# Peptides against a protein of PDB entry 5K2M: the designs that were tried, part 12

Target 1, 273 residues: chain A of PDB entry 5K2M
Amino acid sequence: MRIGITYTVLRREEMAIKERAGEFGEVVMLHEDDLLFPGNYDLDVVIIRNVSHFKALYTARLFESEGIPTVNSSRLIFEAGDKLFATLRLAGKVPVPEWKAALSEGGALRVPDSLGYPLVSKPVFGSWGRLLAKVNDRDSLEAVLEHRKWMKNPLYGIHYFQEFVEKPGRDIRSYVIGGEFVGAIYRYSNHWITNTARGGKAEPCSDPEVEELSVKAWEAFGEGALAIDIFESEKGLLVNEVNPNMEFKNAARVTGADMAGKLVEYAVEVAKT

## One batch from the design tools (peptide; made by RFdiffusion4, then SolubleMPNN)

Design b1_p9_1_s3 (from b1_p9_1, 7 letters changed)
Fold by OpenDDE base, seed 3:
Structure b1_p9_1_s3 (fold): chain B 273 residues (1-273), chain A 9 residues (1-9)
Amino acid sequence: as target 1 above (273 residues)
Amino acid sequence: DEWWARRGG
């Protein structure tokens, strides 16, 4: 078996994936600079580890066009990596925060009539809480909308909003690979944006309700490897978002779970189908 | 009595 691994930066995750993949076959590391299409790639499966959502999406689709399956698939990356499209999948299967989408400034100005204040403005793409805004009032909403008009990417004209969820100074990140729950962590932060990449503490989460909800959230997509972000709220557990390009170094360290091994095992299964 | 503490976390 020949396993490709595409990457932008060789992180701890990519090193662990490479090491585990070597136990199953020949490993071909493919930096973004090595990728040209169409190409004659002799690979049974490709593990997509590009940092950019869009680069990951297009890389996956390009390999698929040559008959090479990818983990994750381009379909999964497309649907899970867009916050609005992910919400559309999740909302039919699991509890999610209340949300509204507007396609114009005029529509966006009416969102508080349904969600109230405070609300959260999110871009449909992006990572690490980039361009998240807690909108407390009308003046703040108008300011966010005004700034969006000057952003060059047309996707910033898609206005996605959620209710502001009061959290207990933490959130949950779980990992589901091939339908199997692998592990979960608490991410602590004094800021309303909880993210370990921004210096938050991580601790193991061993909650059967989190495990069950995480599997159901994965089933909304039905394939691949997902990190799932869950809020603890007064309404119960809410699935906030999913990530098809999961970082797991903190989770693997804290839980002891073999995230890289599980990802490789799933990729090997995909290669055999 | 923090509501989230009731979940065993």
Scores: peptide ipSAE 0.039, ipTM 0.664, DockQ to the pose 0.026; fails the geometry check
Fold by OpenDDE base, seed 1:
Formats: sequence, C-alpha cells, structure tokens
Structure b1_p9_1_s3 (fold): chain B 273 residues (1-273), chain A 9 residues (1-9)
Amino acid sequence: as target 1 above (273 residues)
Amino acid sequence: DEWWARRGG
C-alpha cells in the first residue's frame, strides 16, 4: 500500500495522518510544490490536505484523472466545500437555517422580504468566517452588495444569505468519516462567529441527537470525511455547513478520538475498492 | 495559527 498525502502546511493534523498512515504502508508526502500533472504517480490512494479549497479540488481531480482515488474525492470537495451546493444537499435530509440565493444585486435586495433582518451574508466559498457579514438593515445590505461588486472573483456575485440564528454562546462541530460518527465538540465564543480559529474554547459534546443528525448530514453526500457545523437554536438543531477538508487538532485533543487513524483507515478502504 | 495558514494559500 502506497499512501500519498498532499499538503500546503505541515500542521498537527498532517503529522498525525502521516504517522497513522505509516502503520498501513509506505507514505509519500507531497507538498504543493511537488505536484505536477500528468505525473504518472505510483500511489494506491491520496489523502487531500491542501489548505486552499480550490487547490484541494483540482489536486483531487488531477489524481483521479490518473486513476488514483482520493480522500476526499473531487466530487465531495466540490459539493461540500461550496456553501450553496452543500445547502442544496443538506436541505433534503436535515434541518438547515433558512436561506436564500440571488444571482444579481436586484435579486439580493429582495432577500429581506423573505428572511427579514438580521440576516447573514456568506460567500459560497471560503473558510474561518471570512467575508461573513451580519446584515442588520437595508443600509448594511447595500454596503455589502456594493463591496461585492468591486471584488474581482465572479463567485462573489453569487449572493448567498441565511437567517441569523441566535446561539447559546456556542456551536457544535462533529466529525463523520465513512459514515461513522467519530466525535463532536462544543466551540464557545462571545462573538456570533464561533469558529475556534477566531478564538474560543472547545469542550466535548456527548449528545445522541447530535450523533444521529451528524450521520444524516453525512448521508446527504454519501462518502468521505466531513466536519459538520451544527447550531443549537430555538427551533432545535440546525446543520449550518460541512467541511470536506477538516481540521481536527482541537477536537482530537478534547475528545481523545483518533480522527487521524479513522481517516487513514477510510483511505485504505477506498484504496482497496 | 490555522487562520494565518489559510490566508497564505
């Protein structure tokens, strides 16, 4: 078994994945600078750990073009890594925050007629709450739309909105790999953006309802390894988004779950298929 | 640290 691991930065997650992969076979570490295609790579599977969503997507697709399966697949990275496409999958299986998509400024200005204020503006791509805006009124909506008009990437012209969900000073991040629930954490923050990358405390989450909902959210995609972001709301649990390139350092530390091992085990199963 | 790593990509 030859296991490739693509990466941008060697983080604690990549170190743990490398270590666990070494128990199953030969490990080939591939920095982004090492990736040229076509390359005729001699690998049975590749674990995708590129930081950039688009680099991860294209890397996965390029290996697949050479007949090498990836974890995650390019299909999963594409569908799960886009907030709108992920919402389209999730909305048919699990409760999600109310959402609207608009393809023009004129359409976007009508979103409050359905969602009201406050609402949340999100780019369809990006991580760590980048370019998230809590929009409290018409003036703020117009400002966000004006700024988007001058952004160079045409994907910023795809307007994705959610209702603002009042949370109890925390959210939940769960992990599902190959359809198996691996663990979950609470992420505490005094800010409406609860992502631990912006500061916050992590604590273990042991809730059977979270476990069941997390597996159902994974089943909306039907493959791979996903981190799942869940809100506690007055309406119950809501699946906000999923991440096909999960960070798990804090979750592994807090829960004691072998997330790196589970990811490698799944990759080995994919290689044998 | 993770936030900075994602900005550099």
Scores: peptide ipSAE 0.007, ipTM 0.502, DockQ to the pose 0.164
Fold by OpenDDE base, seed 5:
Structure b1_p9_1_s3 (fold): chain B 273 residues (1-273), chain A 9 residues (1-9)
Amino acid sequence: as target 1 above (273 residues)
Amino acid sequence: DEWWARRGG
């Protein structure tokens, strides 16, 4: 078996994936600079680890166009990596924070009529809490909308909002690969954006309700490897978002779960279908 | 009421 691994930066995750993939066959590391299409790639499967959502999406689709399956698939990356599209999938299966989408400034200005304040403005794309805004009032909403007008990417004109969820100074991140729950962590932060990439502490989360909800959230998409961000709220557990290009070094360290191995095993399974 | 404490961790 020949396993490709596409990447932007060789992180701890990519090193672990490479190491585990080597147990199943030949590993072909493919930096973004190595990717030209159409090409003659002799690979049975490609594990997509590009940092950029769009680079990951297009890389996956390009390999698929050559008959090479990817983990994750371009479909999954597309649907899970867009916060609005992910919400559309999730909302039919699991509890999610209340949300609104608007396609104009005029529409966006009416969002508080439904969600109230405070609300969270999110770009539909992006990671690590980039361009998340806690919007406490009308003035803040107008400011966010004004700034969006001057952003070059048209996707910033897609206005996605959620209710602000009061959290206990932590979030939950769970991992589901191939429909199997692999593990979960608490991510502690004094900031309303709880992300370990921003210096948050991670601790193991052992909660059967989290496990069940995580699997159900994964089933909304029905394939691949997902990190699932879950909020603990007064209304219960809410699935905030999913990530089809997960970081797991902290989760693997804290839980002892073999995230890289599970990902590779799933990729090998995909290669055989 | 620490509602979140019921979830452990």
Scores: peptide ipSAE 0.043, ipTM 0.660, DockQ to the pose 0.027
Fold by OpenDDE base, seed 2:
Structure b1_p9_1_s3 (fold): chain B 273 residues (1-273), chain A 9 residues (1-9)
Amino acid sequence: as target 1 above (273 residues)
Amino acid sequence: DEWWARRGG
């Protein structure tokens, strides 16, 4: 078996994936600079580890066009990596924060009529809580919308809002690969944005409700490897988002779960189908 | 609060 691994930066995750993939066959590391299409890639499967959502999406689709399956698939990356598209999948299967989408400033200004204040403005794409805004009032909403108007990427004109969820100073990140729950962590922060990439601490999460909800959230997509972000709220557990390009170094360290191994095993299964 | 206490701190 020949396993490709695409990457932007060799992180701990990519190193672990490489190491585990070597147990199953020949590993071909493919930096973004190595990727030209159409190509003549002799690979049975490609594990997509590009940092950029869009680069990951296009890379996956390009390999698929060559008849090479990817983990994750371009379909999954597309649907899961967009917060709004992910919400559309999730909302039919699991509890999610109340949300509204608007396609204009005029529409966005009416969102508080449904969600109230405070609300959270999110770009449909992005990581590490970039461009998340807690919007407490009309003035803040107008400011966010004004700024979005002048952002060059037209995707910033897609206005996605959630209710502000009061969290207990933490959130949960779980990992589901091939439909199997692999592990979960609490991410602690004194800020309403709890992402560990911004200096949060991680602790193991052993909660059967989290496990069940995580699997159910994965089933909304029905394939691949997902990190699932879950809020603990007064309303119970809410699935906030999913991540098809998961970072797992902290989770692996804290839980001892073999995230890289599970990802590789799944990729090998995909290669065999 | 009560909901948080139920889940443990």
Scores: peptide ipSAE 0.036, ipTM 0.620, DockQ to the pose 0.026

Design b1_p9_1_s4 (from b1_p9_1, 6 letters changed)
Fold by OpenDDE base, seed 4:
Structure b1_p9_1_s4 (fold): chain B 273 residues (1-273), chain A 9 residues (1-9)
Amino acid sequence: as target 1 above (273 residues)
Amino acid sequence: DEPWARRGS
């Protein structure tokens, strides 16, 4: 068994994955600078750990083009890593926040007619709460839309909105790998954006409803390793988004779950299929 | 890496 691991930065997660992968076979660390295609890669599977969503996506697809399976697959990275595409999958299986997508400014200006205020504007790509906006009124909506016109990437012209969900000063991040629930944490924040990358505290989450919902959310995609962001709302649990390139150092530390081991085990299974 | 293309949280 030869296991590739692609990476941008050797984080705690990549170190843990490398260590655990060494127990299952030969490990080949592949920094982004090492990746040239077409290439002569003698690998049974590649674990994708590139920091960039797009680099991860293209890296996965490039390995797949050479007959090497990836964890996650390019399909999963594509569908789960885009907030709108992820919502399209999730909405058919689990409760999600109310959402609207608009493809023009004129369309976006009508979103409050359906969602009301406050609403949340999200780019379809990005992480760590980047370019999230709580839109409280018409003036704020117009400002967000005006700014989007001047953004270079055309994907900023895709307008994705959600209802603003009142949360109890926390959200939930769960982890499902190969359809198995691995663990979950609460992420605490005094800000409406509860992402731990912004300084949130993590605590273990042991809730059977979270476990069940997390597995169902994973089943909407049907493969791979996902981190799942869940809101505790007045309407019950809502699946907000998923991440096909998950950070798990805080979750592993807090829960004691072997996230890296489970990821490697799944990659080994994928290599054998 | 372009800052807007980063994913992992």
Scores: peptide ipSAE 0.017, ipTM 0.551, DockQ to the pose 0.812; fails the geometry check
Fold by OpenDDE base, seed 3:
Structure b1_p9_1_s4 (fold): chain B 273 residues (1-273), chain A 9 residues (1-9)
Amino acid sequence: as target 1 above (273 residues)
Amino acid sequence: DEPWARRGS
């Protein structure tokens, strides 16, 4: 077994994945600077750990073009890594926050007619709550839309909105790999954005409802390794988003779950299929 | 040392 691991920077996650992969076979670490295609790579599977969503997507697709399966697949990265496309998958299987998408400023200005205020503006791509805006009124909406006009990436012209969900000072991040629930954490923050990457604290989450919902959310995509963000709301549990390029150092530390091992085991299974 | 600080454009 020859396992490739693509990476931008060696984080704790990549080091753990490398270590566990070594138990199953030869490990080939591939920094982004090493990636040239076509490359005639002698690999049975590649674990995609590029930090950039787009670099991860293209890297996965390029390996797949050489007949090498990836974890995650380019399909999964594409669908799960876009908040709107992920919502489209999730909404058919699990409860999600109420959402609207608009393709113009004029359309976006009508979103409050359906969602009301406050609402949350999200870019369809990005992490760590980047460019999330709580929009409390018309003036704030107009300001967000005005700023979007001057952003370089045309994807900023895709306007994705959610209802603002009142959370109990925390959210849930769960992990499902190959359809198996691996673990979950609460992420605490005094800010409405509870992401631990912004200084939040993590605690173990042991809730059968979270486990069941997480598996169902994974089943909306049907493959790969996903981190799943869940809100505790007055309406019950809501699946907010998924991440096909998961960070898990905090979750692994807090839960004791062998997330790196589970990821490698899944990659080995994919290689054998 | 946040991962975001190491992302390329």
Scores: peptide ipSAE 0.009, ipTM 0.535, DockQ to the pose 0.150
Fold by OpenDDE base, seed 5:
Structure b1_p9_1_s4 (fold): chain B 273 residues (1-273), chain A 9 residues (1-9)
Amino acid sequence: as target 1 above (273 residues)
Amino acid sequence: DEPWARRGS
């Protein structure tokens, strides 16, 4: 078994994946600078750990074009890595926050007619709560839309909104790999953005409802390794978003779960199919 | 990484 690992930066996650992969076969570390296509790669599977969503997507598709399967697949990265496309998959299987999408400023200005205020503006791509805005009123909505108009990337012209969910000072991050629930954590913050990448504490989450919901959310995509963000709301648990290129160092530390081992085991299974 | 692109999280 020859296992490739593509990466941008050697984080704790990539080091753990490398270590675990070495137990199953030969490990080939592939920095982004090492990747040229078409190429002659002698690999049975590639674990995709590029930091950029787009680099991860294209890297996966390029290996697939050479007949080498990837974890995650380019399909999964594409559908799960876009907040709107992920919502479209999730909404058919699990409870999600109420959402609206608009394709113009004029359309976006009508979103409060359906969602009310406050609402949350999100880019369809991005991490760590980057460019999230809590929109409390019309003036704030107009300001967000005006700023988006001057942003260089045309994807900022895709307007994705959610209802603002009142949370109990925390959210949930769960992990499902190959359809198996691996673990979950609470992420605490005094800010409405509870992502621990911006600070906060993580604690173990042991809740059968979270486990069941996490597996159902994964089944909306039907493959790969996903981190799942869940909100505790007045309406019950809501699946907010998923991440096909997850960080797990905090979750692994807090839960004791071998996230890296589970990811490698799944990659080995994919290589054998 | 592209300055305008999504970071891993």
Scores: peptide ipSAE 0.014, ipTM 0.555, DockQ to the pose 0.626
Fold by OpenDDE base, seed 1:
Structure b1_p9_1_s4 (fold): chain B 273 residues (1-273), chain A 9 residues (1-9)
Amino acid sequence: as target 1 above (273 residues)
Amino acid sequence: DEPWARRGS
């Protein structure tokens, strides 16, 4: 078996994936600079580890065009990597924060009529809490919308909003690979954005309700490897978003779960289908 | 990569 691994930066996760993949076959490391298409690649499966959402999406689709399956698939990366498209999948299966989408400034100005204040403005793409805004009032909403007009990427004109969820100074990040729950962590922060990439502390989360909800959230997509963000709210557990390009070094360290091994095992299974 | 294109956790 020949296992490709595409990457932007060789992180701890990519090193662990490479090491575990070597137990199953020949490993071919492919930096973004090595990727030209069409290329007639001789690979049985490719693990996608590009940092860029769009690079990951297009890389996956390009390998698939040559008959090579990817983990994750381009379909999953596309649907899970967009906050609005992910919400559309999740909302049919699990509890999610209340949300609104608007396709114009005029539409966006009416969002508080249904969600109230405070609300959260999110771009549909991006990670690590970039361009998240807690919008407390009309003046703040107008400011966010004004700034979006001057952003060059037209996707910033897609306005996605959520209710502001009061959290107990933490959120939950869980991991589901091939439909199997692998582990979960609490991410602590004094800021309303609890992402560990912004300095949050991680601790193990052992909660059967989190495990059940995480599997159901994965089933909304039905394939691949996903990190799942869950809020503890007064309404109970809410699935906020999913990530098809998971970082897991902190979760692996804290839980002791073999996330790299589980990812490789799933990729090997995909290669044999 | 442009900062707006990045996706991680």
Scores: peptide ipSAE 0.013, ipTM 0.551, DockQ to the pose 0.807

Design b1_p9_2_s1 (from b1_p9_2, 6 letters changed)
Fold by OpenDDE base, seed 1:
Structure b1_p9_2_s1 (fold): chain B 273 residues (1-273), chain A 9 residues (1-9)
Amino acid sequence: as target 1 above (273 residues)
Amino acid sequence: SGGTSDLPE
C-alpha cells in the first residue's frame, strides 16, 4: 500500500495522518510544490490536506484523472466545500437554517422580504468565519452588497444568506468518517461567530441526537470525511455547514478520538475498492 | 478551526 498525502503546511493534523498512515504502508508526502500534472504517480490513494479549497479540489481531480482515488474525492470537496451546494444537499436530509440565494444585487435586496432581519451574509467559499456579516438593517445590507461589487472574484457575486440563529454561546462540531460517527465537541465563544480558530474553548459533546443528526448529514453526501457544524437553536438542532478539509487537533485532544487513524483507515478502504 | 480556506491571493 502506497499512501500519498498532499499538503500546504505541515500541521499537527498532517503529522498525525502521516504517522498513522505509516502503519498501513509506504507514505509519500507531497507538498504543493511537488505536484505536477500529468505525472506518473505510483500511489494507491491520496489523502488531500491542501489548505486552499480550490487547490484541494483541483489536486483531487488531477489525481483522479490519473486513476488514483482521493480522500476526499473531488466530487465531495466540490459539493461540501461550497456553502450553497452543501445547503442544497443537506436541506433534503436534515434541518438547516432558513436560507436564500440571490444572483444579483437587485435579487439580494429582496431577501429580507422573506427572511426578515437580522440576516447573515456568507460567501459561498471560505473558512474560519471570513467575510461573515451580521446584517441588521437595510443600510447594512446595501453596504455589504456595495463592497461585494468591488471584490475581484466573481464568486462574490453569488449572494448567500441565512437567518440569524441565536445560539447559547456555543456551537457543535462533529466528525463523521466513512459514515461512522467519530466524535463531537462544543465550541464556546463570546462572539456570535463560534469558531475555535478564533480562540474558542472546546469541550466534549456526548449527545445521541447530535450523533444521529451528524450521520444523517454525512449521508446527504454519501462518502468521505466531514466535519459538521451544528447549531443549538430554539427550533432544535440545525446543520449549518460541512467541511471536507477538516481540522481536528482540538477535537482529538478533547475527545481522545483517533481521528487521524480513522481517516487513514477509510483511505485504505477506498484504495481497496 | 475552519476547513477549506482560500489563501489570500
Scores: peptide ipSAE 0.024, ipTM 0.639, DockQ to the pose 0.534
Fold by OpenDDE base, seed 5:
Structure b1_p9_2_s1 (fold): chain B 273 residues (1-273), chain A 9 residues (1-9)
Amino acid sequence: as target 1 above (273 residues)
Amino acid sequence: SGGTSDLPE
């Protein structure tokens, strides 16, 4: 078994994955600088750990084009890594925050007519709460739209909005790999954006409802390894988003779950199919 | 959440 691991930065996650992968076979670490296509890669599977969503997506697709399966697949990265596309998958299976999408400024200005205020404006891509805006009124909406208009990436012209969900000073990050619930944590923050990458504290989450919902959320996609962001709302648990390039350092530390091992085990199984 | 960004922070 030859296991590739693509990466941008050698984080604790990548180190753990490397270590566990070594128990199953030969490990080939592939920094982004090492990736040239078409190539002649002698690999049975590639674990995709690129930090950039788009680099991860293209890397996965490029390996797949050479007959090498990836974890996650390019399909999963594409669908799960885009907040709107992820919502489209999730909405039919699990409770999600109310959402609207608009394809123009004029359309976006009508979103409050449907969802009301406050809203959350999200780019369809992005991590660590970047470019999230709580939109409380018309003036704020106009400002966000104006700024988006001058952003270089055309994807910023895709206007994705959610209802603002009042959270109890935390959210939940769960992990499902190959359909198996691996663990979950609470992420605490005094800010409406809860993210451990921004200095939030993590604590174990042991809730059967979270486990069940997490598995159902994963089933909306039907493959791979996903981190799942869940809100505790007055309406119950809501699946906010999923992440096909999950960080799990804090979760692994807090829960003691062998997330790296589970990921590698899944990758090995994918290699055998 | 890492992996959904075009650019790392």
Scores: peptide ipSAE 0.020, ipTM 0.609, DockQ to the pose 0.477; fails the geometry check
Fold by OpenDDE base, seed 3:
Structure b1_p9_2_s1 (fold): chain B 273 residues (1-273), chain A 9 residues (1-9)
Amino acid sequence: as target 1 above (273 residues)
Amino acid sequence: SGGTSDLPE
C-alpha cells in the first residue's frame, strides 16, 4: 500500500496523518511544489490536505484523471466546499438555517422580503468567518452589496444569505468519516461567529442527537471525511455547513478521538475499492 | 478553523 499525502503546510494534522499512515504502508509526502500533471505517480490513494479549497479540488481531480482515488474525492470537495452547493445537498435530508440565493444586486435587495432582518451574508467559499456579515437593516445590506461589486473574484457576485440564528454562545463541530461518527466538540465564543481560530475554547460534546444528525448530514453526500458545523437554535439543531478539508487538532486533543487514524483507515478502504 | 480557505495571492 502506497499512500500519498498532499499538503501546503505541515500542520499538526498532517503530521498525525503521516504517522498513522505509516502503520498501513509506505507514505509519500507531496508538497504543492512537487505536484506536476500529467505525472507518473505510483500511489494507491491520495489524502488531500491542501489548504486552498480550489487547489484541493483541482489536485483531487488531477489524481483521479490518472486513475488514483482521493480522500476526499473531487466531487465531494466541489459540493461540500461551496456553501450554496452544500446547502442544496443538506436541505434535502437535515434541518438547515433558512436561506436565499440571488444572482444580482436587484435580486439580493428582495431577500429580506423572505428572510427578514437580521440576516447573514456569506460568500459561497472561504473559511474562518471571512467576509461574513450580520445585516441588521436596509442600509447595511446596500453597503455589503456595493462592496461586492468591487471584489475581484466573480464568485463574490453570487449572493448567499441565511437567517440569523441566535446561538447559546457556542456552536458544535462534529466529525464523520466513511459514515462513522468519530467525535464532536463545543466551540465557545462571545462573538456571533463561533470559531476556534478566533480564540474560542473547545469542550467535548457527547450528545446522541448530535451524533444522529451528523451521520444524516454526511449521508447527504454519501462519501468521504467531513467536519460538520451545527447550531443549537430555538428550532432545534440546524446543520449550518460542512467542511471537506477539516482541521481536527483541537477536536482530537479535547475528545481523545483518533481522527487521523480514522481518516487513514478510510483512505485504505477507498484504495481497495 | 475551516479548510476551505484560499491563500492570498
Scores: peptide ipSAE 0.022, ipTM 0.628, DockQ to the pose 0.552; fails the geometry check
Fold by OpenDDE base, seed 4:
Structure b1_p9_2_s1 (fold): chain B 273 residues (1-273), chain A 9 residues (1-9)
Amino acid sequence: as target 1 above (273 residues)
Amino acid sequence: SGGTSDLPE
């Protein structure tokens, strides 16, 4: 078996994936600079680890066009990596924060009529809490909308909002690969944005309700490897978002779960189908 | 979450 691994930066995750993939066959590391299409790739499967959502999406689709399956698939990356599209999938299967989408400033200005204040403005793409805004009032909403007008990428004109969820100083990140729950962590932060990338601490999360909800959230998409962000709210557990290009070094370290191994095993299964 | 970041976790 020949396993490709596409990457932008050789992180701890990519190193772990490479190491585990070597147990199953020949590993071909493919930096973004190595990717040229159409190409004569002799690979049975490609694990997509490009850092950019869009590069990951296009890379997956390009390999698929050559008849090579990818983990994750371009479909999954597309649907899970867009916060709005992910919400559309999730909302039919699991509890999610209340949300609204607007396609104009005029529409966006009416969002508080349904969600109230405070609310959270999110771009439909991005990571690390980038361009997340807690909107406490009308003035703040107008400011966010005004700034969006000056952003060059037309995707910033898609206005996605959620209710502000009060959290107990933490959130949950779980991992589901091929429908199997692999593990979960608490991410602690003194900020309303709890991303570990912003200095949050991680601890193991062992909660059967989290496990069950995580699997259900994965089933909304029905394939691949997903990290799932879950909020502990007064309403119970809410699935906030999913990530089809998951980071897991902290989770693997804290839980001891073999996330890289599980990802590779799943990729090998995909290659055999 | 890291989906479109230019930096690792």
Scores: peptide ipSAE 0.017, ipTM 0.594, DockQ to the pose 0.334

